# Ledger of designs, part 74: peptides against a protein of PDB entry 8YVU

Target 1, 39 residues: chain A of PDB entry 8YVU
Amino acid sequence: PQLCYILDAILFLYGIVLTLLYCRLKIQVRKAAITSYEK
Target 2, 160 residues: chain B of PDB entry 8YVU
Amino acid sequence: TWLTVLKKEQEFLGVTQILTAMICLCFGTVVCSVLDISHIEGDIFSSFKAGYPFWGAIFFSISGMLSIISERRNATYLVRGSLGANTASSIAGGTGITILIINLKKSLAYIHIHSCQKFFETKCFMASFSTEIVVMMLFLTILGLGSAVSLTICGAGEEL

## One batch from the design tools (peptide; made by RFdiffusion4, then SolubleMPNN)

Design b2_p14_8_s1 (from b2_p14_8, 11 letters changed)
Fold by OpenDDE base, seed 1:
Structure b2_p14_8_s1 (fold): chain B 39 residues (1-39), chain C 160 residues (1-160), chain D 39 residues (1-39), chain A 14 residues (1-14)
Amino acid sequence: as target 1 above (39 residues)
Amino acid sequence: as target 2 above (160 residues)
Amino acid sequence: as target 1 above (39 residues)
Amino acid sequence: DNLLLLLLLLSLSS
């Protein structure tokens, strides 16, 4: 039972970090697409 | 740069806020339908008794809808309205977090006082269930607050 | 306790899906970088 | 893609 709550906290933190990384990567892809279109 | 990113994702943030609000509302309605909170002894469901899942969901839904409409119509008056709604939603989210934390403390205290070693005892089960639901609602409220704050910053940047 | 395990399952599934999406996005960024280097 | 990311974030928060 206690291990389950600890696992939830770890998985939640992992989800937040992955979401932030995904957003950053998506911004990079958008910037690359804009640069290729201006070219 | 950050303001430009937030502006591009304003509709997404609004949708996120609405979805978070809907999930919170669903949890609130399920708990209210399954459990007669008014007859439960103690303050285990204090956040539900305060009606937070309902009014919080309404505030977040209104804020999200106004943000989406403001982005689509690009009208100055809608931007101001969205900023006001997002600010109100941010305040509501902060209040909700406070209520949920208080409820969580009461639930944990109840579990500790009654030495809930036997999960199958009705009172211990209800306290444990309340704790789990409150934790879920707390996470959803934090996400909703994050989206509302982001939308508020975006709206403030458009007015400047 | 049972809800904790259900939450763990959902968060775990979410983590897997986000990881796959992140990998796909990373591959797209790499492909865009290679295409820009060959122009 | 943004909507999917949002749904994923919401699922993590729940």
Scores: peptide ipSAE 0.566, ipTM 0.827, DockQ to the pose 0.106; fails the geometry check
Fold by OpenDDE base, seed 4:
Structure b2_p14_8_s1 (fold): chain B 39 residues (1-39), chain C 160 residues (1-160), chain D 39 residues (1-39), chain A 14 residues (1-14)
Amino acid sequence: as target 1 above (39 residues)
Amino acid sequence: as target 2 above (160 residues)
Amino acid sequence: as target 1 above (39 residues)
Amino acid sequence: DNLLLLLLLLSLSS
């Protein structure tokens, strides 16, 4: 049970970090698409 | 740049708030239906006794709905209303996190005091179950608070 | 403990899905950057 | 992408 809770915490943190990174990357893709269209 | 990103994701954040609220409400309802919290000894379910799953869900739902409506209609009065609702939801979320942390501490303390080596004892099972539910609710509340704060910042940026 | 393991399974699945999405998005960003440089 | 992120958030919340 203790290992399960530790794993939950790690997986949750991983999920948050990945969500933030995904958002940042999505913004980068959108910016790149806009800059390519203005050229 | 960050404000622009938040504006683009405002509807998503609102939906996330509503979803978080609904999940919290569902968990609260299920726990209250399955477990008679009033008969459980100790403050293991203090967050449930405080009614957090219910009022917190209401605040997040209202905030999320207002955020979605504000984004869709682009009316100034709705933006202000959404800002107010999101601010209230942010405060509610912060309060909820505090309550859940206190509950978690009490639940963990209960487990330590009773030396719950035998998981199959009813009291230890309830304490463990409470800890699991509180952790889940804490995660949901953090997500809800994050969305509410983001929406608040977005709304404040639009007024500016 | 059963709920903890269920949560672990869900979080793990979420982490995998996010990782795949992140990888796909990263590839898109790289492709967009290459196309902008060729122009 | 937003829908997928929402589904992911839903999955995390469950």
Scores: peptide ipSAE 0.559, ipTM 0.825, DockQ to the pose 0.049; fails the geometry check
Fold by OpenDDE base, seed 2:
Structure b2_p14_8_s1 (fold): chain B 39 residues (1-39), chain C 160 residues (1-160), chain D 39 residues (1-39), chain A 14 residues (1-14)
Amino acid sequence: as target 1 above (39 residues)
Amino acid sequence: as target 2 above (160 residues)
Amino acid sequence: as target 1 above (39 residues)
Amino acid sequence: DNLLLLLLLLSLSS
């Protein structure tokens, strides 16, 4: 059970980091699309 | 298009495969060092008795190394060798998943039969520990299989 | 104990899905950058 | 970016 809780904590942290990176990447795609449309 | 992406990520997939193999080998070595699996009654450690952490780690390590070397040297014989090794690793991964699922079922059945309410009992502790290790190894095996399949598809695309 | 294993499975699946989505988004950013450079 | 993805995969595998 202790190992399960440690694994849960690591997976949870990984999920948060990936979500933040995904959001940043999505913003970059939107900025690139806007810049391409203005040119 | 997706084949081009896999080609660009081939080295990364190879490194991931080697890392997965090393982690599996480390877990296998630790379990074998801490627990004398041969003297444990029951089929709780059936995957370890089958030697999956060892031969699986070897297959994944060889496949990952060949993929990295093939990408760096860009030689036709290495590409074919990497394709063969990744195919073998994919088969080994599928077999490993099957063995781990069977072991997981046996471990869960053992916990259910013995009504393990007290975690500190030796038999219940071993069954719970086995279940946790098998679940972690199953996750690692799925990741390794995904990497091996991706590398196989990438290699097959280069041969066409 | 069962809740911990279920949570591990959900978090693991979430991690895989997010990794795939991140890869797809990264490809879109690269394609957008190439298209912007060619114009 | 590839290194970050590798570190994330390492974190998942560990």
Scores: peptide ipSAE 0.551, ipTM 0.820, DockQ to the pose 0.047
Fold by OpenDDE base, seed 3:
Structure b2_p14_8_s1 (fold): chain B 39 residues (1-39), chain C 160 residues (1-160), chain D 39 residues (1-39), chain A 14 residues (1-14)
Amino acid sequence: as target 1 above (39 residues)
Amino acid sequence: as target 2 above (160 residues)
Amino acid sequence: as target 1 above (39 residues)
Amino acid sequence: DNLLLLLLLLSLSS
């Protein structure tokens, strides 16, 4: 039971980090697309 | 296109496979060091009694190492060797998943039969602990199998 | 305790999906960068 | 980026 809660915490942290990285990468894609349209 | 992506990520997949194997080995050694599995009644640690954390970790480690070496040296004989090792590791991973599922079913059945309302009972605690460890090992084995299968597909594509 | 294991499964699946989406987005960024270099 | 992804996968596996 305690291991399950520890695993939940780790997986939750992983999900948050991946979400932040995904958002950052999405912003980079949008910036690259805008730069491509201006050229 | 998918084959090209897998080829680019081959080293990453190999490293992931080795790390998964090392984690499995660490869990196996810790459990075997802390608990005398041979003296535990029942089949709640059947996967550990079968030695899966040990031989599974060896297969995945060898497969991952061969995959990394094959990618770095780009030699034809290493590619074939890596393909064979990855195929063997994929089979081992599938067998490991089967063993872990059987262990999980036995552990859950034990908890159900004994109606483990009292967590402080030694047998119920061991069964619950076994279930948690087996679930963790199952997730790791699925990850290892995924990497081994991906490497196998990549290697098969290189042979074509 | 049962809810904890269910949460682990959901978080694990979420992690896999996010990893796949991140890989797709990374490929898109690389393609956009290559297209920008060719112009 | 690949190393960061590996570290994230390691954090997920741990």
Scores: peptide ipSAE 0.545, ipTM 0.816, DockQ to the pose 0.046

Design b2_p14_8_s2 (from b2_p14_8, 10 letters changed)
Fold by OpenDDE base, seed 4:
Structure b2_p14_8_s2 (fold): chain B 39 residues (1-39), chain C 160 residues (1-160), chain D 39 residues (1-39), chain A 14 residues (1-14)
Amino acid sequence: as target 1 above (39 residues)
Amino acid sequence: as target 2 above (160 residues)
Amino acid sequence: as target 1 above (39 residues)
Amino acid sequence: LQQLLKLLLLLLSL
């Protein structure tokens, strides 16, 4: 059971990091789309 | 700019692959140090007995390192080398996933056959622990495979 | 222990989905960058 | 890891 909780913590951290990266990438895509629309 | 973005993502994927490999090695080492797998009867630790945490981690580490080196040097020959290494790592990852799935099935079957209602029975505890470790290893292997495949696609795109 | 395994499965699935979405978003950024360069 | 983060941030800024 303790190992399962450790795994959960690692997976949770990984999920948070991926979410942050995804959000940043999404913001970049939006910025690129805005820049392409202004040209 | 696009190639540089791809390259930095390759480095990130390579580092992720190395980290995954290191975690797999750490888990393999911890399992080997805490559990005497040689004395465990049955196929519960078949993936560990096959040495998957070790060779899988080595393949992922090599693939990640080659990907980082390929990105840093920006040389066409390194791109091909990285592509080859990433392909090999992807194959190794796929094989590892297969082994881990088989081990997981055996562990689950063992738990089912022994009707592990008493968690404190040594066999049931070991089977549960094995299942947890195998799930962790499976997750790490899938992440490693994902990174290796991504690096392979990036490398193939640079060769075209 | 069963709840922990369920959480692991959910977090694992989330990680896979986020990875796929990140890959798709990356491909979209790539296509946008190529289109901007041809321009 | 910090260099990777900086590199990632730089990539995200490009």
Scores: peptide ipSAE 0.503, ipTM 0.816, DockQ to the pose 0.027; fails the geometry check
Fold by OpenDDE base, seed 3:
Structure b2_p14_8_s2 (fold): chain B 39 residues (1-39), chain C 160 residues (1-160), chain D 39 residues (1-39), chain A 14 residues (1-14)
Amino acid sequence: as target 1 above (39 residues)
Amino acid sequence: as target 2 above (160 residues)
Amino acid sequence: as target 1 above (39 residues)
Amino acid sequence: LQQLLKLLLLLLSL
Protein backbone atom coordinates (compact mmCIF):
# COMPACT_ATOMS: atom_id res chain seq x y z
CA PRO B 1 0.00 0.00 0.00
CA GLN B 2 2.77 2.52 0.79
CA LEU B 3 4.50 1.63 -2.46
CA CYS B 4 1.32 2.52 -4.35
CA TYR B 5 1.28 6.03 -2.88
CA ILE B 6 4.97 6.51 -3.66
CA LEU B 7 4.35 5.36 -7.23
CA ASP B 8 1.44 7.82 -7.50
CA ALA B 9 3.70 10.67 -6.39
CA ILE B 10 6.44 9.72 -8.87
CA LEU B 11 3.98 9.30 -11.75
CA PHE B 12 2.31 12.59 -10.88
CA LEU B 13 5.63 14.44 -10.85
CA TYR B 14 6.60 12.77 -14.13
CA GLY B 15 3.27 13.83 -15.65
CA ILE B 16 3.81 17.46 -14.62
CA VAL B 17 7.38 17.52 -15.97
CA LEU B 18 6.31 15.92 -19.25
CA THR B 19 3.44 18.41 -19.61
CA LEU B 20 5.83 21.33 -19.12
CA LEU B 21 8.33 19.86 -21.59
CA TYR B 22 5.54 19.21 -24.09
CA CYS B 23 4.34 22.81 -23.79
CA ARG B 24 7.88 24.12 -24.28
CA LEU B 25 8.41 21.87 -27.28
CA LYS B 26 5.08 22.93 -28.77
CA ILE B 27 6.05 26.58 -28.41
CA GLN B 28 9.30 25.78 -30.22
CA VAL B 29 7.42 24.08 -33.06
CA ARG B 30 5.15 27.10 -33.32
CA LYS B 31 8.08 29.49 -33.41
CA ALA B 32 9.72 27.38 -36.10
CA ALA B 33 6.50 27.35 -38.14
CA ILE B 34 6.14 31.14 -37.85
CA THR B 35 9.76 31.65 -38.89
CA SER B 36 9.21 29.35 -41.86
CA TYR B 37 6.10 31.29 -42.87
CA GLU B 38 7.89 34.65 -42.74
CA LYS B 39 10.29 33.20 -44.82
CA THR C 1 -2.54 27.36 -38.76
CA TRP C 2 -0.85 27.89 -35.38
CA LEU C 3 -3.89 29.88 -34.20
CA THR C 4 -6.01 26.89 -35.19
CA VAL C 5 -3.64 24.68 -33.20
CA LEU C 6 -3.96 26.94 -30.15
CA LYS C 7 -7.73 26.85 -30.48
CA LYS C 8 -7.71 23.06 -30.65
CA GLU C 9 -5.57 22.96 -27.52
CA GLN C 10 -8.00 25.25 -25.74
CA GLU C 11 -10.88 22.97 -26.66
CA PHE C 12 -8.99 19.91 -25.44
CA LEU C 13 -8.06 21.64 -22.19
CA GLY C 14 -11.67 22.75 -21.75
CA VAL C 15 -12.93 19.21 -22.33
CA THR C 16 -10.33 17.90 -19.87
CA GLN C 17 -11.50 20.44 -17.31
CA ILE C 18 -15.16 19.44 -17.78
CA LEU C 19 -14.24 15.77 -17.51
CA THR C 20 -12.27 16.42 -14.32
CA ALA C 21 -15.23 18.35 -12.93
CA MET C 22 -17.62 15.51 -13.79
CA ILE C 23 -15.37 12.96 -12.10
CA CYS C 24 -15.17 15.15 -8.99
CA LEU C 25 -18.95 15.50 -8.99
CA CYS C 26 -19.39 11.74 -9.38
CA PHE C 27 -17.04 11.11 -6.45
CA GLY C 28 -18.87 13.68 -4.38
CA THR C 29 -22.27 12.16 -5.12
CA VAL C 30 -21.05 8.61 -4.47
CA VAL C 31 -19.52 9.60 -1.14
CA CYS C 32 -22.67 11.49 -0.15
CA SER C 33 -24.84 8.53 -1.17
CA VAL C 34 -22.78 5.82 0.55
CA LEU C 35 -21.66 7.73 3.63
CA ASP C 36 -23.71 9.95 5.84
CA ILE C 37 -20.95 12.51 6.27
CA SER C 38 -23.06 14.56 8.68
CA HIS C 39 -23.01 11.72 11.22
CA ILE C 40 -19.31 10.97 10.91
CA GLU C 41 -17.43 12.16 13.95
CA GLY C 42 -14.29 14.19 13.37
CA ASP C 43 -12.86 16.21 10.50
CA ILE C 44 -11.79 13.29 8.31
CA PHE C 45 -14.34 14.39 5.69
CA SER C 46 -13.86 18.15 6.14
CA SER C 47 -13.53 18.68 2.37
CA PHE C 48 -16.85 16.93 1.82
CA LYS C 49 -18.49 18.78 4.70
CA ALA C 50 -17.32 22.00 3.07
CA GLY C 51 -19.04 20.88 -0.15
CA TYR C 52 -15.84 21.07 -2.20
CA PRO C 53 -16.70 18.29 -4.67
CA PHE C 54 -19.89 20.16 -5.54
CA TRP C 55 -18.77 23.78 -5.86
CA GLY C 56 -15.36 22.80 -7.25
CA ALA C 57 -17.00 20.69 -9.94
CA ILE C 58 -19.36 23.57 -10.79
CA PHE C 59 -16.50 26.07 -11.12
CA PHE C 60 -14.43 23.75 -13.31
CA SER C 61 -17.45 22.84 -15.45
CA ILE C 62 -18.36 26.50 -16.02
CA SER C 63 -14.74 27.37 -16.84
CA GLY C 64 -14.43 24.48 -19.28
CA MET C 65 -17.74 25.25 -20.97
CA LEU C 66 -16.87 28.93 -21.33
CA SER C 67 -13.48 28.01 -22.80
CA ILE C 68 -15.08 25.71 -25.38
CA ILE C 69 -17.76 28.29 -26.26
CA SER C 70 -15.12 31.03 -26.56
CA GLU C 71 -13.07 28.89 -28.92
CA ARG C 72 -16.06 27.89 -31.06
CA ARG C 73 -17.55 31.35 -31.51
CA ASN C 74 -14.18 33.02 -32.19
CA ALA C 75 -15.45 36.25 -30.64
CA THR C 76 -13.03 38.57 -28.82
CA TYR C 77 -15.62 39.31 -26.16
CA LEU C 78 -16.00 35.60 -25.36
CA VAL C 79 -12.23 35.27 -24.99
CA ARG C 80 -12.29 37.80 -22.16
CA GLY C 81 -15.18 35.98 -20.54
CA SER C 82 -13.31 32.69 -20.77
CA LEU C 83 -10.20 34.28 -19.30
CA GLY C 84 -12.23 35.56 -16.36
CA ALA C 85 -13.85 32.17 -15.82
CA ASN C 86 -10.49 30.39 -16.01
CA THR C 87 -9.01 32.80 -13.48
CA ALA C 88 -11.96 32.19 -11.14
CA SER C 89 -11.57 28.42 -11.60
CA SER C 90 -7.84 28.69 -10.84
CA ILE C 91 -8.61 30.50 -7.57
CA ALA C 92 -11.28 27.91 -6.72
CA GLY C 93 -8.81 25.11 -7.50
CA GLY C 94 -6.17 26.65 -5.25
CA THR C 95 -8.69 26.94 -2.42
CA GLY C 96 -9.78 23.35 -2.99
CA ILE C 97 -6.19 22.10 -2.82
CA THR C 98 -5.72 23.92 0.48
CA ILE C 99 -8.90 22.37 1.93
CA LEU C 100 -7.88 18.91 0.70
CA ILE C 101 -4.40 19.22 2.22
CA ILE C 102 -5.95 20.20 5.56
CA ASN C 103 -8.35 17.27 5.33
CA LEU C 104 -5.50 14.91 4.48
CA LYS C 105 -3.51 16.09 7.50
CA LYS C 106 -6.51 15.57 9.77
CA SER C 107 -7.15 12.10 8.34
CA LEU C 108 -3.51 11.11 8.78
CA ALA C 109 -3.52 12.46 12.33
CA TYR C 110 -6.67 10.47 13.07
CA ILE C 111 -5.07 7.27 11.79
CA HIS C 112 -1.97 7.92 13.86
CA ILE C 113 -3.86 8.74 17.08
CA HIS C 114 -6.11 5.70 16.94
CA SER C 115 -3.13 3.41 16.23
CA CYS C 116 -5.08 1.64 13.52
CA GLN C 117 -3.46 -1.76 13.82
CA LYS C 118 -6.87 -3.35 13.38
CA PHE C 119 -7.93 -2.25 9.92
CA PHE C 120 -11.35 -3.80 10.46
CA GLU C 121 -12.34 -1.29 13.08
CA THR C 122 -15.03 0.91 11.54
CA LYS C 123 -13.27 4.15 12.50
CA CYS C 124 -9.94 3.09 11.01
CA PHE C 125 -11.61 1.89 7.84
CA MET C 126 -13.47 5.19 7.47
CA ALA C 127 -10.30 7.21 8.06
CA SER C 128 -8.37 5.17 5.48
CA PHE C 129 -11.21 5.45 2.98
CA SER C 130 -11.42 9.19 3.57
CA THR C 131 -7.67 9.53 3.02
CA GLU C 132 -7.87 7.63 -0.26
CA ILE C 133 -10.81 9.69 -1.52
CA VAL C 134 -9.12 12.95 -0.49
CA VAL C 135 -5.92 11.96 -2.31
CA MET C 136 -7.88 11.15 -5.47
CA MET C 137 -9.75 14.44 -5.23
CA LEU C 138 -6.45 16.26 -4.71
CA PHE C 139 -5.03 14.76 -7.90
CA LEU C 140 -8.17 15.64 -9.85
CA THR C 141 -8.11 19.18 -8.46
CA ILE C 142 -4.46 19.62 -9.46
CA LEU C 143 -5.29 18.38 -12.98
CA GLY C 144 -8.23 20.80 -13.16
CA LEU C 145 -6.07 23.67 -11.92
CA GLY C 146 -3.40 22.81 -14.49
CA SER C 147 -5.96 22.92 -17.29
CA ALA C 148 -7.46 26.20 -16.03
CA VAL C 149 -4.03 27.83 -15.74
CA SER C 150 -3.09 26.60 -19.22
CA LEU C 151 -6.31 28.03 -20.64
CA THR C 152 -5.69 31.30 -18.79
CA ILE C 153 -2.19 31.59 -20.29
CA CYS C 154 -3.55 30.82 -23.77
CA GLY C 155 -6.32 33.40 -23.35
CA ALA C 156 -3.90 36.02 -22.07
CA GLY C 157 -1.66 35.32 -25.07
CA GLU C 158 -4.57 35.96 -27.43
CA GLU C 159 -5.30 39.34 -25.83
CA LEU C 160 -1.70 40.53 -26.33
CA PRO D 1 -5.93 0.46 -1.48
CA GLN D 2 -7.87 -0.46 -4.65
CA LEU D 3 -8.36 3.22 -5.48
CA CYS D 4 -4.61 3.75 -5.33
CA TYR D 5 -4.08 1.05 -7.95
CA ILE D 6 -6.74 2.60 -10.21
CA LEU D 7 -5.05 5.99 -9.90
CA ASP D 8 -1.69 4.39 -10.71
CA ALA D 9 -3.17 2.85 -13.84
CA ILE D 10 -4.64 6.19 -14.99
CA LEU D 11 -1.42 8.10 -14.28
CA PHE D 12 0.64 5.43 -16.00
CA LEU D 13 -1.57 5.57 -19.10
CA TYR D 14 -1.39 9.37 -19.07
CA GLY D 15 2.41 9.21 -18.81
CA ILE D 16 2.64 6.81 -21.77
CA VAL D 17 0.35 8.99 -23.91
CA LEU D 18 2.32 12.12 -23.04
CA THR D 19 5.61 10.37 -23.82
CA LEU D 20 4.31 9.30 -27.24
CA LEU D 21 3.05 12.82 -27.96
CA TYR D 22 6.37 14.28 -26.84
CA CYS D 23 8.28 11.91 -29.12
CA ARG D 24 6.04 12.80 -32.07
CA LEU D 25 6.44 16.50 -31.36
CA LYS D 26 10.22 16.11 -31.08
CA ILE D 27 10.27 14.41 -34.47
CA GLN D 28 8.25 17.30 -35.90
CA VAL D 29 10.70 19.83 -34.47
CA ARG D 30 13.58 17.92 -36.01
CA LYS D 31 11.84 17.79 -39.39
CA ALA D 32 11.11 21.51 -39.22
CA ALA D 33 14.74 22.25 -38.32
CA ILE D 34 15.99 20.14 -41.25
CA THR D 35 13.58 21.87 -43.64
CA SER D 36 14.74 25.26 -42.37
CA TYR D 37 18.38 24.27 -42.88
CA GLU D 38 17.77 23.19 -46.49
CA LYS D 39 16.30 26.57 -47.45
CA LEU A 1 -17.74 11.28 -28.39
CA GLN A 2 -17.00 11.56 -32.12
CA GLN A 3 -15.99 15.19 -31.68
CA LEU A 4 -13.72 14.18 -28.80
CA LEU A 5 -12.18 11.49 -30.99
CA LYS A 6 -11.68 13.99 -33.82
CA LEU A 7 -10.12 16.40 -31.35
CA LEU A 8 -7.82 13.66 -30.06
CA LEU A 9 -6.87 12.66 -33.60
CA LEU A 10 -6.30 16.29 -34.42
CA LEU A 11 -4.07 16.70 -31.36
CA LEU A 12 -2.16 13.62 -32.49
CA SER A 13 -1.82 15.05 -36.02
CA LEU A 14 -0.46 18.29 -34.55
Scores: peptide ipSAE 0.493, ipTM 0.803, DockQ to the pose 0.031
Fold by OpenDDE base, seed 5:
Structure b2_p14_8_s2 (fold): chain B 39 residues (1-39), chain C 160 residues (1-160), chain D 39 residues (1-39), chain A 14 residues (1-14)
Amino acid sequence: as target 1 above (39 residues)
Amino acid sequence: as target 2 above (160 residues)
Amino acid sequence: as target 1 above (39 residues)
Amino acid sequence: LQQLLKLLLLLLSL
């Protein structure tokens, strides 16, 4: 039972980190698209 | 650039907030249907007695809907309304987290006092179940608050 | 204990979906970078 | 709910 809660915490943290990374990557894609449009 | 990203994530955050609210409502209704909280001794279900799953879900749902509508129509009135709703939802989320933390502490204290070696005892089972429900609600509330705060920052950035 | 496992399953699924989306986005960034280099 | 699902799918497709 304690292992389950630890797993929840790890998965939650992983989800947050992935969300932040996804947002950053989405920004990069948009910047790349804008730069491609200006050429 | 950062504000533009937040604006595009606004719809996603709004949908996430609505989804979180719906899950919270479903959980609240299931708990109310399965457990007669009124007859449960102790403050283990203080968050439920306060009606948090209901009002919290309503606030998050309204905030999310207003955010989506505001983004789609791009009307100044809707932006202000969304900002107000998101701010209210953020306050509600913060209050909810506080209530849930207090409830969690009470539930943990109850489990500790009763030395629940026998999980099959009705009281220990109820305390454990309450703790699990409160933890789930806490996670959902944190997600909802995060979305509401993000939406509030987006709305504030559009007004500046 | 059962609720913990349900939460784990949801978080795990969310993590997988985010990872797939991240991979897709990373591929898009790479494609955009290649297209920018050919110009 | 269906509109929300469509919106979610649209957001996931972007």
Scores: peptide ipSAE 0.493, ipTM 0.800, DockQ to the pose 0.034
Fold by OpenDDE base, seed 2:
Structure b2_p14_8_s2 (fold): chain B 39 residues (1-39), chain C 160 residues (1-160), chain D 39 residues (1-39), chain A 14 residues (1-14)
Amino acid sequence: as target 1 above (39 residues)
Amino acid sequence: as target 2 above (160 residues)
Amino acid sequence: as target 1 above (39 residues)
Amino acid sequence: LQQLLKLLLLLLSL
């Protein structure tokens, strides 16, 4: 049971990091799209 | 810029693969240090007896290292080498998953046969612990396979 | 204990989905960058 | 290990 909780913590942290990266990437896509539209 | 982003993701995938390999090695060493698998009766630790944590970790480590080196040096020969290593690591990952599934089935069968309602029985505890470790290793192996496949696709895209 | 394993499965699935979405989003960024360069 | 850490930090900074 303790190992399960450790795994949960690792997976949770991984999920948070991925979510942040996804958000950053989404912002980059939007910026790129705006720059493309202005040209 | 897009190439630099790709490179950075390849490096990330390579690092993830190395990290996965290191975790697998750590689990393998911890299990071997705490439990004398050779003296444990039964096939509960069949994946460990097969040496999966060791060879799997080696393959993933080599693949990850080659991927990172290939990306850093940006040499065509290294890209091909990384692609080959990633392919080999993907095959190893698939084999590892199969072994882990078999081990999981054996562990589950053991728990069922011994009617392990009481967690504190030594045999039931060992079987449960083995099952937990196998599940963790399975997740790590799937992650490693995903990274290796991703790197393989990226490498194949660079060769075209 | 069973709840812990269920949580692990959910977090694992979430991680996979996020990884796929991240890859797709990156491809979109690339396409947007290429389109911006051709203009 | 330090190079790996720098690479991780670089990846996080992107």
Scores: peptide ipSAE 0.497, ipTM 0.810, DockQ to the pose 0.034

Design b2_p14_8_s3 (from b2_p14_8, 11 letters changed)
Fold by OpenDDE base, seed 4:
Structure b2_p14_8_s3 (fold): chain B 39 residues (1-39), chain C 160 residues (1-160), chain D 39 residues (1-39), chain A 14 residues (1-14)
Amino acid sequence: as target 1 above (39 residues)
Amino acid sequence: as target 2 above (160 residues)
Amino acid sequence: as target 1 above (39 residues)
Amino acid sequence: LKELLLLLLLKLSS
């Protein structure tokens, strides 16, 4: 059970990091779209 | 376009493969240091007895390193070498997945046959621990295989 | 222990889905950058 | 890995 909780913690951390990266990428896409629309 | 995307992510896939290999190696060494697998009766640790964490980690590490080096140096001979290494790593990963699935089936069968109601029994604890480790290794192996296959397809596209 | 395995499966599936979404978003960013460069 | 990720992010932003 302790090993399962460690795996859960690693997967949870990985999910958080991916979510943050996805959010940053989404913000970049939005900024690029806005810059393309102003031209 | 899909091949171009894979090419741009080749270093990332290689790093992911190396990381996966290192994690598999670490888990293998920890399990071998904490548990004397040789004294455990049954087929619960068949994947460990086969040495999968060791050779699988080596193959993935070599494949990942070659992929990173190939991308950085942008040399045709390194691309071919990386393609070969990634193909070998993909085959090794597939074999590892097969071994892990067999081990998982044996572990699950053991748990079902013995009706492990008492978790604190040594046999049930070992079967549960083995199942947890095998699941972790299976996930890591799937990730490693995915990266190796992606790198292989990318390398094949460059040869073409 | 069964609940822990279920959680692992959910977190793993979430990780795969996020990776696919990240790849799709990355492709979109690249397409937007190429379109901006041709312009 | 963090440095590589940062380089990838910089390359994507360029």
Scores: peptide ipSAE 0.480, ipTM 0.807, DockQ to the pose 0.026
Fold by OpenDDE base, seed 5:
Structure b2_p14_8_s3 (fold): chain B 39 residues (1-39), chain C 160 residues (1-160), chain D 39 residues (1-39), chain A 14 residues (1-14)
Amino acid sequence: as target 1 above (39 residues)
Amino acid sequence: as target 2 above (160 residues)
Amino acid sequence: as target 1 above (39 residues)
Amino acid sequence: LKELLLLLLLKLSS
């Protein structure tokens, strides 16, 4: 039972980190698209 | 800009908030239907006694819906309404988290004091079940609060 | 204990989906960068 | 809600 809660915490943290990384990467894609359009 | 990203994700955040709210409401309803919390001794279900799954879910749902509608219609009055609703939802979420943390502490303390090695005992089972439900609700509340805060920031940025 | 495992499953699924989306987005960024370099 | 979610998923997939 304790291991389950620990796993939940790890997975939750992982989800948050991935969400942040996804947002950052999405911004990078948009910036790259804008730069390609200006050329 | 960060504001532009938040604006584009506003609908997604709103939908996520509504979904989170609905899940919380469903859990609250199921718990209330299966368990008579009023007859359970102790503060194990303090969050349920406070009605958090219900009012919190309502606030999150309203906030999410208003945010989606506001983004789609781009009406000034809807933007202001959404901002207000999101702010209220954020406050509600923060309060909910506080209540859930308090409930979690009480539940954990109860489990520790009674050395609940035998989960088949009614009290220990209830405490364990409460802890599990509270943890789930806490995660959902954090997600809802995150969406509400993001929407609030987006709305505030549009007013500036 | 069962609820904990259900939560783990949901979080795990969420993590997988986000990882896949992140990978796809990363590939898009790389493609955009290559295209910008060839111009 | 389901329709909105579907539209969002379609938008994200594009």
Scores: peptide ipSAE 0.475, ipTM 0.804, DockQ to the pose 0.032
Fold by OpenDDE base, seed 2:
Structure b2_p14_8_s3 (fold): chain B 39 residues (1-39), chain C 160 residues (1-160), chain D 39 residues (1-39), chain A 14 residues (1-14)
Amino acid sequence: as target 1 above (39 residues)
Amino acid sequence: as target 2 above (160 residues)
Amino acid sequence: as target 1 above (39 residues)
Amino acid sequence: LKELLLLLLLKLSS
């Protein structure tokens, strides 16, 4: 039972981190697209 | 194209939000069906008493549906509507997280006060079950909030 | 206890999906950077 | 709901 809660916490943290990284990467792709359009 | 990928991402986020809402609704209905929350002493199920699974699920469902519809129709008015719905859903998610944290604290306090060493005691079992359900709802709410925020950022980016 | 395992399964699936999406997005960023370098 | 589920499945399969 305690191990399950620990796993939940780890997976939750991983999900948050991945979401943030995904958002950052998406912003980078958008910036790259804008820069490519201006050239 | 990157636009096609972004569109697929928005749809996915909307679907994820709807799915999260449906799961929350299912949990809420199951808990309400199995447990008579009104007769439970204390605030162990305070989040359920507040109706969070219901209104939270509704907000997330509406936000997700509007996001998907907005993406499919590519109409400017729908984009604005989706942005508004996603913002409202994000606020609702934040409020839900707060309520769930308060519920968790109350449940943990209850477990501590009653010295729930024996899991088989009915009161301790209910408190533990409540804690588990609240944790699940908290995770789902955070996932829903993440999707709503992502959709809000995407929608804001399209309006700029 | 069983609910924790269900949550773990959902979070695990979510993590896999996000990882795949992140990888795809990262590949797209790299391709965009290469295309920008060749121009 | 079915279309949404199909879209989810399509995204998972892609």
Scores: peptide ipSAE 0.517, ipTM 0.826, DockQ to the pose 0.038; fails the geometry check
Fold by OpenDDE base, seed 1:
Structure b2_p14_8_s3 (fold): chain B 39 residues (1-39), chain C 160 residues (1-160), chain D 39 residues (1-39), chain A 14 residues (1-14)
Amino acid sequence: as target 1 above (39 residues)
Amino acid sequence: as target 2 above (160 residues)
Amino acid sequence: as target 1 above (39 residues)
Amino acid sequence: LKELLLLLLLKLSS
């Protein structure tokens, strides 16, 4: 049971980090799309 | 740039907040339907006795809905309303987290004092079940607070 | 303990979905970068 | 809720 809670914490942190990375990547895609549209 | 990103994700954050609120409400209603919290002795379900799943879910739902409506209509008065609602939901979320942490500490203390070696004992089972539900609600509340704070920062940035 | 394992399963699934979405987005960024480099 | 989810999916897909 203690291992399960530790795993939950790790997976939760991983989910947050992935969400932040996804947001960053989405911003990069949008910036690239805007720069390509201006050309 | 960060404010622009938050603005673009306002609807997503609002939907996430509403979803989190609905999940919290569902868990609250399920727990209330399965367990008579009023009949349980002790402070194990103090968060439920305080009605946190209900009022917390309502505040988060209203905040999320107002955020989505504000973004869709793009009206200045709605931005102020959304900012106020998100601020209120952030305060509610912080209060909820505090209550849940206190409940979690009490539940863990109860488990530790009773030296629960047998999880199938009624008292140990109830304490463990309460701890699990409180942890789940704590995670959901943290997610809801994160979304509400993000929406609040975005709304504050639009007023500047 | 059972609820912890259920939460772990949900978080694990969420992590997999986010990873797949991140990979798709990364591929799109790379494709956009290649197309912009060819211009 | 379904419409909102659909809009979210469309936004994620764009």
Scores: peptide ipSAE 0.477, ipTM 0.802, DockQ to the pose 0.032

